Peptides against a protein of PDB entry 6EJA. Designs and how they scored, part 11

Target 1, 276 residues: chain A of PDB entry 6EJA
Amino acid sequence: VEYMPANPVRIAFVLVVHGRASRQLQRMFKAIYHKDHFYYIHVDKRSNYLHRQVLQVSRQYSNVRVTPWRMATIWGGASLLSTYLQSMRDLLEMTDWPWDFFINLSAADYPIRTNDQLVAFLSRYRDMNFLKSHGRDNARFIRKQGLDRLFLECDAHMWRLGDRRIPEGIAVDGGSDWFLLNRRFVEYVTFSTDDLVTKMKQFYSYTLLPAESFFHTVLENSPHCDTMVDNNLRITNWNRKLGCKCQYKHIVDWCGCSPNDFKPQDFHRFQQTARP

## One batch from the design tools (peptide; aimed at target 1 R160)

Design b1_p11_3_s3 (made by RFdiffusion4, then SolubleMPNN; from b1_p11_3, 6 letters changed)
Fold by OpenDDE base, seed 4:
Structure b1_p11_3_s3 (fold): chain B 276 residues (1-276), chain A 11 residues (1-11)
Amino acid sequence: as target 1 above (276 residues)
Amino acid sequence: SDEAFHGAGEP
């Protein structure tokens, strides 16, 4: 029997979508939609058709809103973090949306749990933040992510400008760009004026793939560090041997990877990752 | 487990 919480958490789903994946978005939306949750959708500035479709959906559901601002994001771009941060601010300013958790989604990403399971789980661990770390050598992560490199997003390209140092006293971490953050931590990230948040926002404004590291790093170096859970309740078929082909070099002055489609041999891994 | 991040290093 699934645990039914007395005070179930309400989730703000932030969907960052682009392109012409209207069908995929529709499927995802249907899969994750619940009347008790909130959906805040950012459509890439260049995806006008998709924007029109999403607007239509938002008019049909009171708990679905579309960002009035739209960014032109690119793979690995710093603007993705900006999108999340601005969305967080917007969501915190929406006093009529009493959400407890922030969850980001793409058009092709699904939480591994049913709504009831997810709500039950998060209600039990409502004071925790769920960020999946890379789980390997941190130095390698820094190197592979290019965290020690300075990037500038300009003209739909991530330009590598040179080398930089990791800020002193900061323990850098990262991994998945899919996370579940509680409202308290989102408030901290959004409104804190402490040195950590200020410096990290600046640092990551020139960072490649910032969403994979910013929240991890801020959390682990913050007074909220004890709330971290190394799990994002997501299933992603990562196989770097197959997925890392520098396929994004035309967009960024760096090599990138993509997750792969699930194969039968991945089933065992699937089961393992499904455990909270 | 395999590494679950997008960075792949310098070209």
Scores: peptide ipSAE 0.411, ipTM 0.903, DockQ to the pose 0.868
OpenDDE base, seeds 1, 2, 3, 5: peptide ipSAE 0.383, 0.410, 0.407, 0.402; ipTM 0.888, 0.905, 0.902, 0.901

Design b1_p11_3_s4 (made by RFdiffusion4, then SolubleMPNN; from b1_p11_3, 5 letters changed)
Fold by OpenDDE base, seed 4:
Structure b1_p11_3_s4 (fold): chain B 276 residues (1-276), chain A 11 residues (1-11)
Amino acid sequence: as target 1 above (276 residues)
Amino acid sequence: DEPAFHGDGEP
């Protein structure tokens, strides 16, 4: 059931796009566009054609902007987190965009709610942050993610330099790199000078797949820890048996996985994920 | 539920 909130939340959608994903981006944009929301799009430094296309879109809509800065990101690169963090800072500095939630999107992870449903839901839970955890053994997650390994992003490659320890007193968590964060928490992450945020920003600057763990870990160890909801309101076809082929070894000194295309047999997952 | 993260361990 959809409710019409008295004070509906406004969403800042952050899209990080690259390559030849113009059609996918167009489809997603059409699906998620609403006049009351804001769209901040980062185009990979190397994707000039896509950048030109996105610029055309941004000129047509006042609530669509493109990052004036562009990073060259790679799969699993630490620069992805930098992209999000800088985008968050930019969005907080945009006084003419009064957004309440930060939502990142990719073509591989689709929101399960209509705009009205999403707005109604977030308006009801505007003080919460939605981060999906891995849902299994945390030690396995740490091992699989290589969180106990030091990585350096350089020359379009994630170099594994050696082992490292997780900072003392930090409870590490993570999972999906698609999340819904309220403005308050984004402000905290962006402007806090406490030891937690400072330490984690440093730690994750040398982390593989940092976006899948940084916000989880910071949130759970922060004064905002009670605002966590273990759900990102997304549908993604994760099947590690099919999607984990170490196919990114040419980019990173680590094995990785990718989501799979949805199959009819995966339909049951839609219903389960749709639970708020 | 399948874990929703991309890392798959050491090569």
Scores: peptide ipSAE 0.431, ipTM 0.916, DockQ to the pose 0.871
OpenDDE base, seeds 1, 2, 3, 5: peptide ipSAE 0.373, 0.426, 0.421, 0.408; ipTM 0.892, 0.916, 0.913, 0.911

Design b1_p11_4 (made by RFdiffusion4)
Pose (drawn by RFdiffusion4):
Structure b1_p11_4 (pose): chain A 276 residues (1-276), chain P 11 residues (1-11)
Amino acid sequence: as target 1 above (276 residues)
Amino acid sequence: RRAALLAQVQA
């Protein structure tokens, strides 16, 4: 990531944010901002204060826009995938924004490498997609995810409605819902009317935590399957002893886990050279 | 209510 690229990638950052931490969001935005990238910010419908603050930012910079539509993106809700898919369509239709990669971030994410290094790395691997699979037993993954269960999002709640079959003829996969996708794959997901994309959009409209498997499943079974890199370029601070308390039991008909917050003792983890 | 929601999805 030390070289200087002659044709650097321009990145579309999609920020899906909620809560009250506007100053922290502004600090992270400062760290990732470059005049040649683009920023498209979705603020949870329920977070009006944060939305007003985000509008001030979008009014200041030409390469920053806010989604005019806003969803109540509850934990594990089917609406998160809807949010990503609509943002991808919106971004592809913005012809004045010639972006090469799609990167999703939350208000709790931070960069651990400089923008120069990120651009250099992605410029070398511009035809690749970066998604992290669970890599362990797939039947256990399907069960723990509830992918063989039917869910419906209404009234800001994920209702478990019954069982359903895993469709035959495709491999189902999943893992992290944080990723980096190139423009060509995003176009395929958005505009393709082939059997795989159409049926997966339907299947995932009624799925818990859809973003943790929809893009994996579509990519692995699509003509772009040979572009997958099993690395999302993220460090996620999972600590199961603390983060799996079924704390979302009142929002979803399921038990879930979330990553812990980093502390000072974790600083050495951001310096690992093992994987990018 | 849950049964009604399921009927709606099946329709």

Design b1_p11_4_s1 (made by RFdiffusion4, then SolubleMPNN; from b1_p11_4, 6 letters changed)
Fold by OpenDDE base, seed 4:
Structure b1_p11_4_s1 (fold): chain B 276 residues (1-276), chain A 11 residues (1-11)
Amino acid sequence: as target 1 above (276 residues)
Amino acid sequence: MREALREKVLA
């Protein structure tokens, strides 16, 4: 029996989707849908078919909306962070959606546990932010992430322009690009005009895979630093048999091992698996 | 995919 909080948190799920996998998205959506939460979906500007499909879904549910703006995103590009930041602003301006947590999702990573368990947990820790760090040498992380290099997203490509320095006094961190952020911190990131937020937004606008580091870095250097929990409450569907192959998902084509999309039959793992 | 992307871009 799971504890039911008197004032359960409500979650804004932000989905950034692309390609033509409408059926997969539909299945995923059905699996995570709950009437008490909110779903804000961004469809890549180039994915018109998917956009039409998502619009059809959104019309069926009052708590599902599609972004009126659409970006052409490159996975790993700065535009992804822009998408999240704009989504955050939109969600904060939606006064009819009283959400308490911001959660981004893809088909490859899902919140652990059932909805009730997740809500119970987040309700207990509603003042915390959940970001998973890389768990290795930070200098190595910086190098591998290319944080010491300047990138420009242009013409569907991330161009390396040269080297750069990390701003003085900033403790850079990162890891997973999946996060659970409370409304208070989202408000800070969205509306703060302090030097930290301003500089980091600028810095990460020229960063590769910015979502894997921006929120970590901002949080840890902010007045909200004590709210960080090194856990994103996600499980990843790893199946090397299926994942170690060449993949093309509209934006990137690569041969290697990657997480697989979750299937309905995989969801039983939510109750059994706890992410370290 | 993320790791692969980094390698591709940074290579």
Scores: peptide ipSAE 0.016, ipTM 0.518, DockQ to the pose 0.053
OpenDDE base, seeds 1, 2, 3, 5: peptide ipSAE 0.014, 0.011, 0.014, 0.017; ipTM 0.472, 0.564, 0.547, 0.540; seeds 1, 5 fail the geometry check

Design b1_p11_4_s2 (made by RFdiffusion4, then SolubleMPNN; from b1_p11_4, 4 letters changed)
Fold by OpenDDE base, seed 5:
Structure b1_p11_4_s2 (fold): chain B 276 residues (1-276), chain A 11 residues (1-11)
Amino acid sequence: as target 1 above (276 residues)
Amino acid sequence: RREALRAEVLA
């Protein structure tokens, strides 16, 4: 018997998608869809066919919307963080969508729990933020992430311009770019005018893979620092032998890894049991 | 499978 919370949290799922994998997206959507949650989908500016397909889905479900703006994102680009931040603002301005948690998803990352389990868990810990840290030496993390390097996203490339300093007084952290953030923290990130948020938004606009570090760093240095849980409740399809071949050096002046998409048979993990 | 960081130092 699974516990059913009296006031279950409602989740805003944010999907940032690109390419031509419409069928894969459809399968994932069917697996994670629930009438009580909300789905906000950004389709890459260059993926027009996929955009048309996603628009069709959004017309069929009242709790599915597509971003009216679209960015041309690249691997490791600062624009990914911009996409998340803008989507957060949009979601906060949607007064008809009373969501409690922000969760980003992709075909390479899934929650470890079923919907009911996830909702029950988050309802119990609704005041917490779930960000998984790297668990390594911080100095090594900074070096590996290139946080002490200045990057500029331009012409579909991440240009390394030179060295930079980590802002004084800031404890830098990071890890997985898959996270679960509560509405209150999202509000803080979106609307705060304090020095921390202002400086970090500027700093990370010139950062490689900013989503792996921005939210961690902001949270840990903010008045909300005591809400951090070092667990993102995810399983990610990592295959380091296949994913770590520096295959994006043509896009970024750095080296990196990527997870692989899960296969269709893996979607049952988060599949809804009571979906019409 | 353990979570991995995406970035690696390019020598």
Scores: peptide ipSAE 0.399, ipTM 0.883, DockQ to the pose 0.032
OpenDDE base, seeds 1, 2, 3, 4: peptide ipSAE 0.026, 0.025, 0.325, 0.315; ipTM 0.642, 0.643, 0.920, 0.853; seed 1 fails the geometry check

Design b1_p11_4_s3 (made by RFdiffusion4, then SolubleMPNN; from b1_p11_4, 8 letters changed)
Fold by OpenDDE base, seed 5:
Structure b1_p11_4_s3 (fold): chain B 276 residues (1-276), chain A 11 residues (1-11)
Amino acid sequence: as target 1 above (276 residues)
Amino acid sequence: MLEELREKVLA
């Protein structure tokens, strides 16, 4: 029997979707939907058909909203971080949505726990932030992530402009771009005017795959550093043989890997994975 | 947990 907390946390799920994957989105939505949570969906500016479909869904559920603004995002683009940051601001301004945690999702990554388990767990650790770190040599991570390189997102391309220095006094970290952030930290990231947040927002606006490192770095160098948990409670459908073929070179002056979307035949892995 | 870090290669 799962413990039911007296004051269960409510989750703001942020979905960033693109293309024509309406069926995949519908499956994901049905899998994670609960009346006590909130769902904020961003549809790529270029995906008008999908946008219309998502709007129809949002009209059927009071706890589902679609971003009134839309960005044209690309793989590895800095605009993805902008999407998250703007979504965070929007969600904080929604006074009628009392959410406690921010969680991003896609069809390629699922929460490892059931809703009840996730809520119970987060309710117990509501003061913590969950980000998965790389756990490797940090210098190697910086190099492989291209954090010492300057990128510019322009004309649906991430242009590598040259080298740059990591800001002095900052301990850079990163790993997974899937995270669970509590409202307090989201408030800090959104509204703080301190040197850390200001400089990091500027730094990561010229960063490749910024969501894999921004929140880690900000958290670990912030007054909230003691809330860091090196776990994102996720199961990701990784297949490097399929996802690491430099398939995005036409979009980014860099080569990287991507996870694969979950298919019905992949769901058996959820039952095989032990709880963290 | 079924998760791996993405790796990148210098162009």
Scores: peptide ipSAE 0.018, ipTM 0.529, DockQ to the pose 0.029
OpenDDE base, seeds 1, 2, 3, 4: peptide ipSAE 0.014, 0.015, 0.008, 0.008; ipTM 0.527, 0.535, 0.541, 0.460; seed 4 fails the geometry check

Design b1_p11_4_s4 (made by RFdiffusion4, then SolubleMPNN; from b1_p11_4, 5 letters changed)
Fold by OpenDDE base, seed 3:
Structure b1_p11_4_s4 (fold): chain B 276 residues (1-276), chain A 11 residues (1-11)
Amino acid sequence: as target 1 above (276 residues)
Amino acid sequence: MREELLAEVLA
């Protein structure tokens, strides 16, 4: 049930965009924009036209910023995780942006819920982290994701170097690369020097599609494991609104199409569940 | 998961 929170959460939206789809991005941006939230946009290093367009937008809104650094990412590349991690660090260093939640989006996303609904829900569960798991056999997931393989991102290609072992004592998990993370957990991921975070950052720097598993694995093996909600609460529906026109083999395509994404029906279910 | 991509990369 929607309610008016006394202390509404503020969201940092991190947009990772590429290509020349400026009009699409503008439409999506207008749909998700709110004065109380923050928008941090990374434009692929190779997308100069889009970068210019995004810069123009950022100059019009005080709560919109563009990353001063730009990475050249490839589909499934480990550099995507680096992009998120660096964005997280940047956002934590922005003391003038008091955000409570981190949400990643792409230009292919479109909101299916109102801002009020999202804010109300997250305000009620501000201590939780929302990550959608694969919901299948974990061994199969590891194999299918290639987590037992070592990859190196180089020259716009993911090179398979050989086999590797999953670190002992680590429960690997993953699913959707769309996540809603609270500030506290982001702080942990960013600044913790414990063995878990250190090892996982190293491990996933050689991982294919790292964003689909890194945050899940870190969270579930961390002292914050009890904050895990097996649902990413994705506020956008790429299929119904903008559609998923991804070319998985295209090195520039960065759309987040996944069958593991949160379903809107589950949003209402969680709203009815009171957590201690 | 991106099974199509994974199939190509892991092949």
Scores: peptide ipSAE 0.020, ipTM 0.678, DockQ to the pose 0.057
OpenDDE base, seeds 1, 2, 4, 5: peptide ipSAE 0.021, 0.020, 0.029, 0.024; ipTM 0.570, 0.599, 0.598, 0.588; seeds 1, 2, 4, 5 fail the geometry check

Design b1_p11_5 (made by RFdiffusion4)
Pose (drawn by RFdiffusion4):
Structure b1_p11_5 (pose): chain A 276 residues (1-276), chain P 11 residues (1-11)
Amino acid sequence: as target 1 above (276 residues)
Amino acid sequence: EYEEMQEELLE
């Protein structure tokens, strides 16, 4: 990531944010901002204070826009995938924004490498997609995710309605819902009317935690399957002893886990050279 | 049900 690219990638950051931490969001935005990238910010419908603060930012910079539509993106809700898919369509239709990669971030994410290094890395691998799979037993993954269960999002709640079959003829996969996708794959997902994309959009409209498997499943079974890199370029601070308390039991008809917050003792983890 | 699901997630 040390070299200087002659044709650097321009990145569309999609920030899906909620809560009250506007100053922290502004600090992270400062760290990732470059005049040649683009920023498209979705603020949860329920977070009006944060939205007003985000509007000030978008009014200040030409390469920053806010989604005019806003969803209540509850934990594990089917609406998160809807949010990503609509944002991808919006971004592809913005012809004045010639972006090469799609990167999703939350208000709790931070960069651990400089913008120069990120651009250099992605410029070398511009035809790749970066998704992290669970890599373990797939039947266990399907069960723990509830992918063989039918869910419906209404009234800001995920209702478990019954069982369903895993469709035949495709491999189902999943893992992290943080990723980096190139423009060509995003176009395929958005505009393709082939059997795979159409049916997966329907299947995932009624799926818990859809973003943790929709893009994996579509990519692995699509003509772009040979572009997958099994690395999302993220460090996720999972600690199951603390983060799996079924804390979202009142929002979804399921038990879930979330990553822990980093502490000072974790600083050495951001210096690992093992994987990018 | 939730206790069983939590135990499965901790495996």

Design b1_p11_5_s1 (made by RFdiffusion4, then SolubleMPNN; from b1_p11_5, 4 letters changed)
Fold by OpenDDE base, seed 5:
Structure b1_p11_5_s1 (fold): chain B 276 residues (1-276), chain A 11 residues (1-11)
Amino acid sequence: as target 1 above (276 residues)
Amino acid sequence: EYEREIAELLE
């Protein structure tokens, strides 16, 4: 017998899509769609065809909306964090969408739980935030992430401008850029005017792969620090042989690894894989 | 096919 919560959480899914990934998006959408949840889709500014397709979907479902603004994002770009932050603000301003959790998705990851399982789990832990940490030496993480380097996103490139200092008194953390954040923390990130949020927003506007570290760092240094759970409840299709070839050097002044998109044959693993 | 699910930058 599966647990059925009396007050089930409702999820705002934020989908960031680009290119011609219509098939992947359709599969993802079908897999995660539920009438009780909300779906906010950002389509890259350069992906007009995909945007038209997504608009058609949004017109068919009352709980699906498309961002009226569109950003041109690049791999590792600071603009990705801006996309999430603006989406969060938009979602908080949607008074007709009473969501409890923010979940970002792409074709590179998939929730490991069924909808019922996910809702049951989050309903039980509705006061928690789920961010998976790197699990390595922190100093090494900082170096590898280039957090002590200053980057500028300009002309579809992440320019490395020089070195910088990590703000004093800040415990830096990071890991997966896929997370599950409760509404309360999203509200804090969006509307807080404290020194932490203000400084971190500024700091991460010049950061490579900012989504892998921003929310971790803000959360752990915030009054909400006790709500962190080191788990994002996802599986990601990682293959270092394919994803770690410095293939984005032409886009960023740094080398990095990227996950692979899931293929249809990978779908069976989504239903069978479970993690603590 | 699946490895660590944390992205890394190459130094």
Scores: peptide ipSAE 0.105, ipTM 0.742, DockQ to the pose 0.096
OpenDDE base, seeds 1, 2, 3, 4: peptide ipSAE 0.030, 0.079, 0.028, 0.027; ipTM 0.703, 0.734, 0.672, 0.676; seeds 1, 3 fail the geometry check

Design b1_p11_5_s2 (made by RFdiffusion4, then SolubleMPNN; from b1_p11_5, 4 letters changed)
Fold by OpenDDE base, seed 1:
Structure b1_p11_5_s2 (fold): chain B 276 residues (1-276), chain A 11 residues (1-11)
Amino acid sequence: as target 1 above (276 residues)
Amino acid sequence: TYEEEIQELLE
């Protein structure tokens, strides 16, 4: 029997989906759906079939909505951060959805805890933000992520334009692009006009895989820096043999690794994952 | 994820 908090947190799940895998999305949705949470789904502009399917789901559930705007996203594209930021703004403007945490999900990453465990945990630590750091040398991270390079997203491609310097006085950090952010920090990121947020939004608009570093960097350099927890409570289906073959070189002027989608046979890993 | 420059990986 799990502890039931007196004031359980409610979660806004943001899903960024593309392709034609409607059945996969349906399975994932069923696995994570709860009546007390909220689900905001962005479908790639090019995925019309999937969009129609998702719209049908949204009509059946009052706590499921689809973004009225749609972006054409690419792997590693700066537009992914824009998608998250706009989604955050939308969610903050939805006064009828009193969410406490923002969580992004994909088919490649699942929470390591059951819904009850997750809610209990977040209810206890509702003032914290959960971002997983790279856990390596920071200089190496900067180089491997290409943070010292300038990228431009154009014509469904991430163009490398040249070199750049990391802004002075900023402690850059990053790691996983899967995070759990409390509403207060999301409000700060969305509405703050301070130099940190303004400059970082500009900096990361020309960054490869910006979601892997933007929120980490902003948080650690913000007045909310003491709320960071170096854990995202996720299981990632990593398979370097399959995911590290420069499969995106035609899209991005950089090589990267990507996790694989979870299959039913992979779900046994949920039971084997250590708790944070 | 961790990325490297295309030229470095392809060489």
Scores: peptide ipSAE 0.029, ipTM 0.638, DockQ to the pose 0.203
OpenDDE base, seeds 2, 3, 4, 5: peptide ipSAE 0.023, 0.032, 0.036, 0.026; ipTM 0.644, 0.602, 0.625, 0.651; seeds 3, 4, 5 fail the geometry check

Design b1_p11_5_s3 (made by RFdiffusion4, then SolubleMPNN; from b1_p11_5, 3 letters changed)
Fold by OpenDDE base, seed 1:
Structure b1_p11_5_s3 (fold): chain B 276 residues (1-276), chain A 11 residues (1-11)
Amino acid sequence: as target 1 above (276 residues)
Amino acid sequence: EYEEQIKELLE
């Protein structure tokens, strides 16, 4: 029997979806849906069919909403970070949704714990933020992620413009673009006008794969730095044979790997657990 | 034990 906390945390799940994978989205939604949580779904501007399907779902559940704005997101694009940041602002302005944690999801990853386990865990550590770091040499990470490169997102393409320097006095970190952030830190990122947040928002607006390092870097250099836990409590379906074939060269002036969507046969992996 | 993997740039 799972321990039930006296004051269980409530989670805002942010789903960023695209394409025509409505069936897969439905499966994921059923797997993660709970009446006590909140679901905020962004559908790519170009995915009108999926948008219609998601709207139908949102009309059936009071705790499911769709972003009234829609961005044309691309793999590796800086606009993905903008999507998260705007979603965070929206969620903070929804006074009728008292969420405690922000969790982003796609069809490529799932929480590794049951809802009860996740809620119990986060309720115990409600003051912490969960970001998985790369666990490698930081200089190598910077090079491999292209953080020392300047990119511009324009016309559904990430243009590599040249080299740049990492801002002085900033300890850069990163890893997984899947994170669990508490409301307090989200408030800081959204409303702070300090030099750190301002400079990092500017820096990462020209960054490839910004969500993989923005929140890590901001957190570790902020007054909230002691709240970091090096774990994101999720499993991603990685298959390098399928995901590392330079599939996005036409979209980004770079080649990288991407995870694959979970299939029903992959669900056995949900039995795996990880500790912070 | 599961280890989280990150997206990697190949170039």
Scores: peptide ipSAE 0.054, ipTM 0.704, DockQ to the pose 0.102
OpenDDE base, seeds 2, 3, 4, 5: peptide ipSAE 0.030, 0.039, 0.022, 0.036; ipTM 0.665, 0.705, 0.639, 0.652; seed 5 fails the geometry check

Design b1_p11_5_s4 (made by RFdiffusion4, then SolubleMPNN; from b1_p11_5, 3 letters changed)
Fold by OpenDDE base, seed 1:
Structure b1_p11_5_s4 (fold): chain B 276 residues (1-276), chain A 11 residues (1-11)
Amino acid sequence: as target 1 above (276 residues)
Amino acid sequence: EYEEQIAELLE
């Protein structure tokens, strides 16, 4: 039995899906669905079959919607950040969806807490933002992430154009691209016109894997910096043997590791892992 | 069995 808060937070889950992973999506959806939360799903522009399937689901549930716009996303592409930012704007404009937290999900990542635990926890810490940092040397992180490199997303490819410098006065940070952000910070990121947000949006529009660093960097350099918690409350299905074979070299002028999608046999891990 | 890992870019 979990503690039930008097004013439980409501979560906007943003799902970015592609390919033909309809079965995986269905399993995940069933696992995370709750009537008190909201689900906003973006389907890759090229995944028409999946889009049709997701639309069918959205018609059955009033708290499930599909983005009317669709982007062609690639691994490591800057367009992923654009997808999140546009989704955030959409969600803020949905006055009939009073969500308190923004949580992004994919088939490769899952919350480590049950719904009741997650809601109880976030209700207690509703003023905090949860982003997991890399926990390593920052200079090494910058190099490995290619933050000192300029990339251009074009024709379903991330082109490395050259070197660049980190903006002056900005403390760069990053780590996991899976985060839990409160509505207040999402509002700041979406509507602020200050120099920080403006410059970072521009900077990260030419960044590889921007979601792994953008929100960390913006938060830590913003007036909301004291709200950061170095934890994303997630479990990721990492398999370096399978995920670190430079499999995206044809898409990006860089090599990297990626997590694998969860399978049904992996779901037991969600209940067994409880990290405070 | 949670492991704190991030995507790593390799040069």
Scores: peptide ipSAE 0.051, ipTM 0.714, DockQ to the pose 0.104
OpenDDE base, seeds 2, 3, 4, 5: peptide ipSAE 0.025, 0.036, 0.023, 0.023; ipTM 0.654, 0.683, 0.662, 0.673; seed 5 fails the geometry check

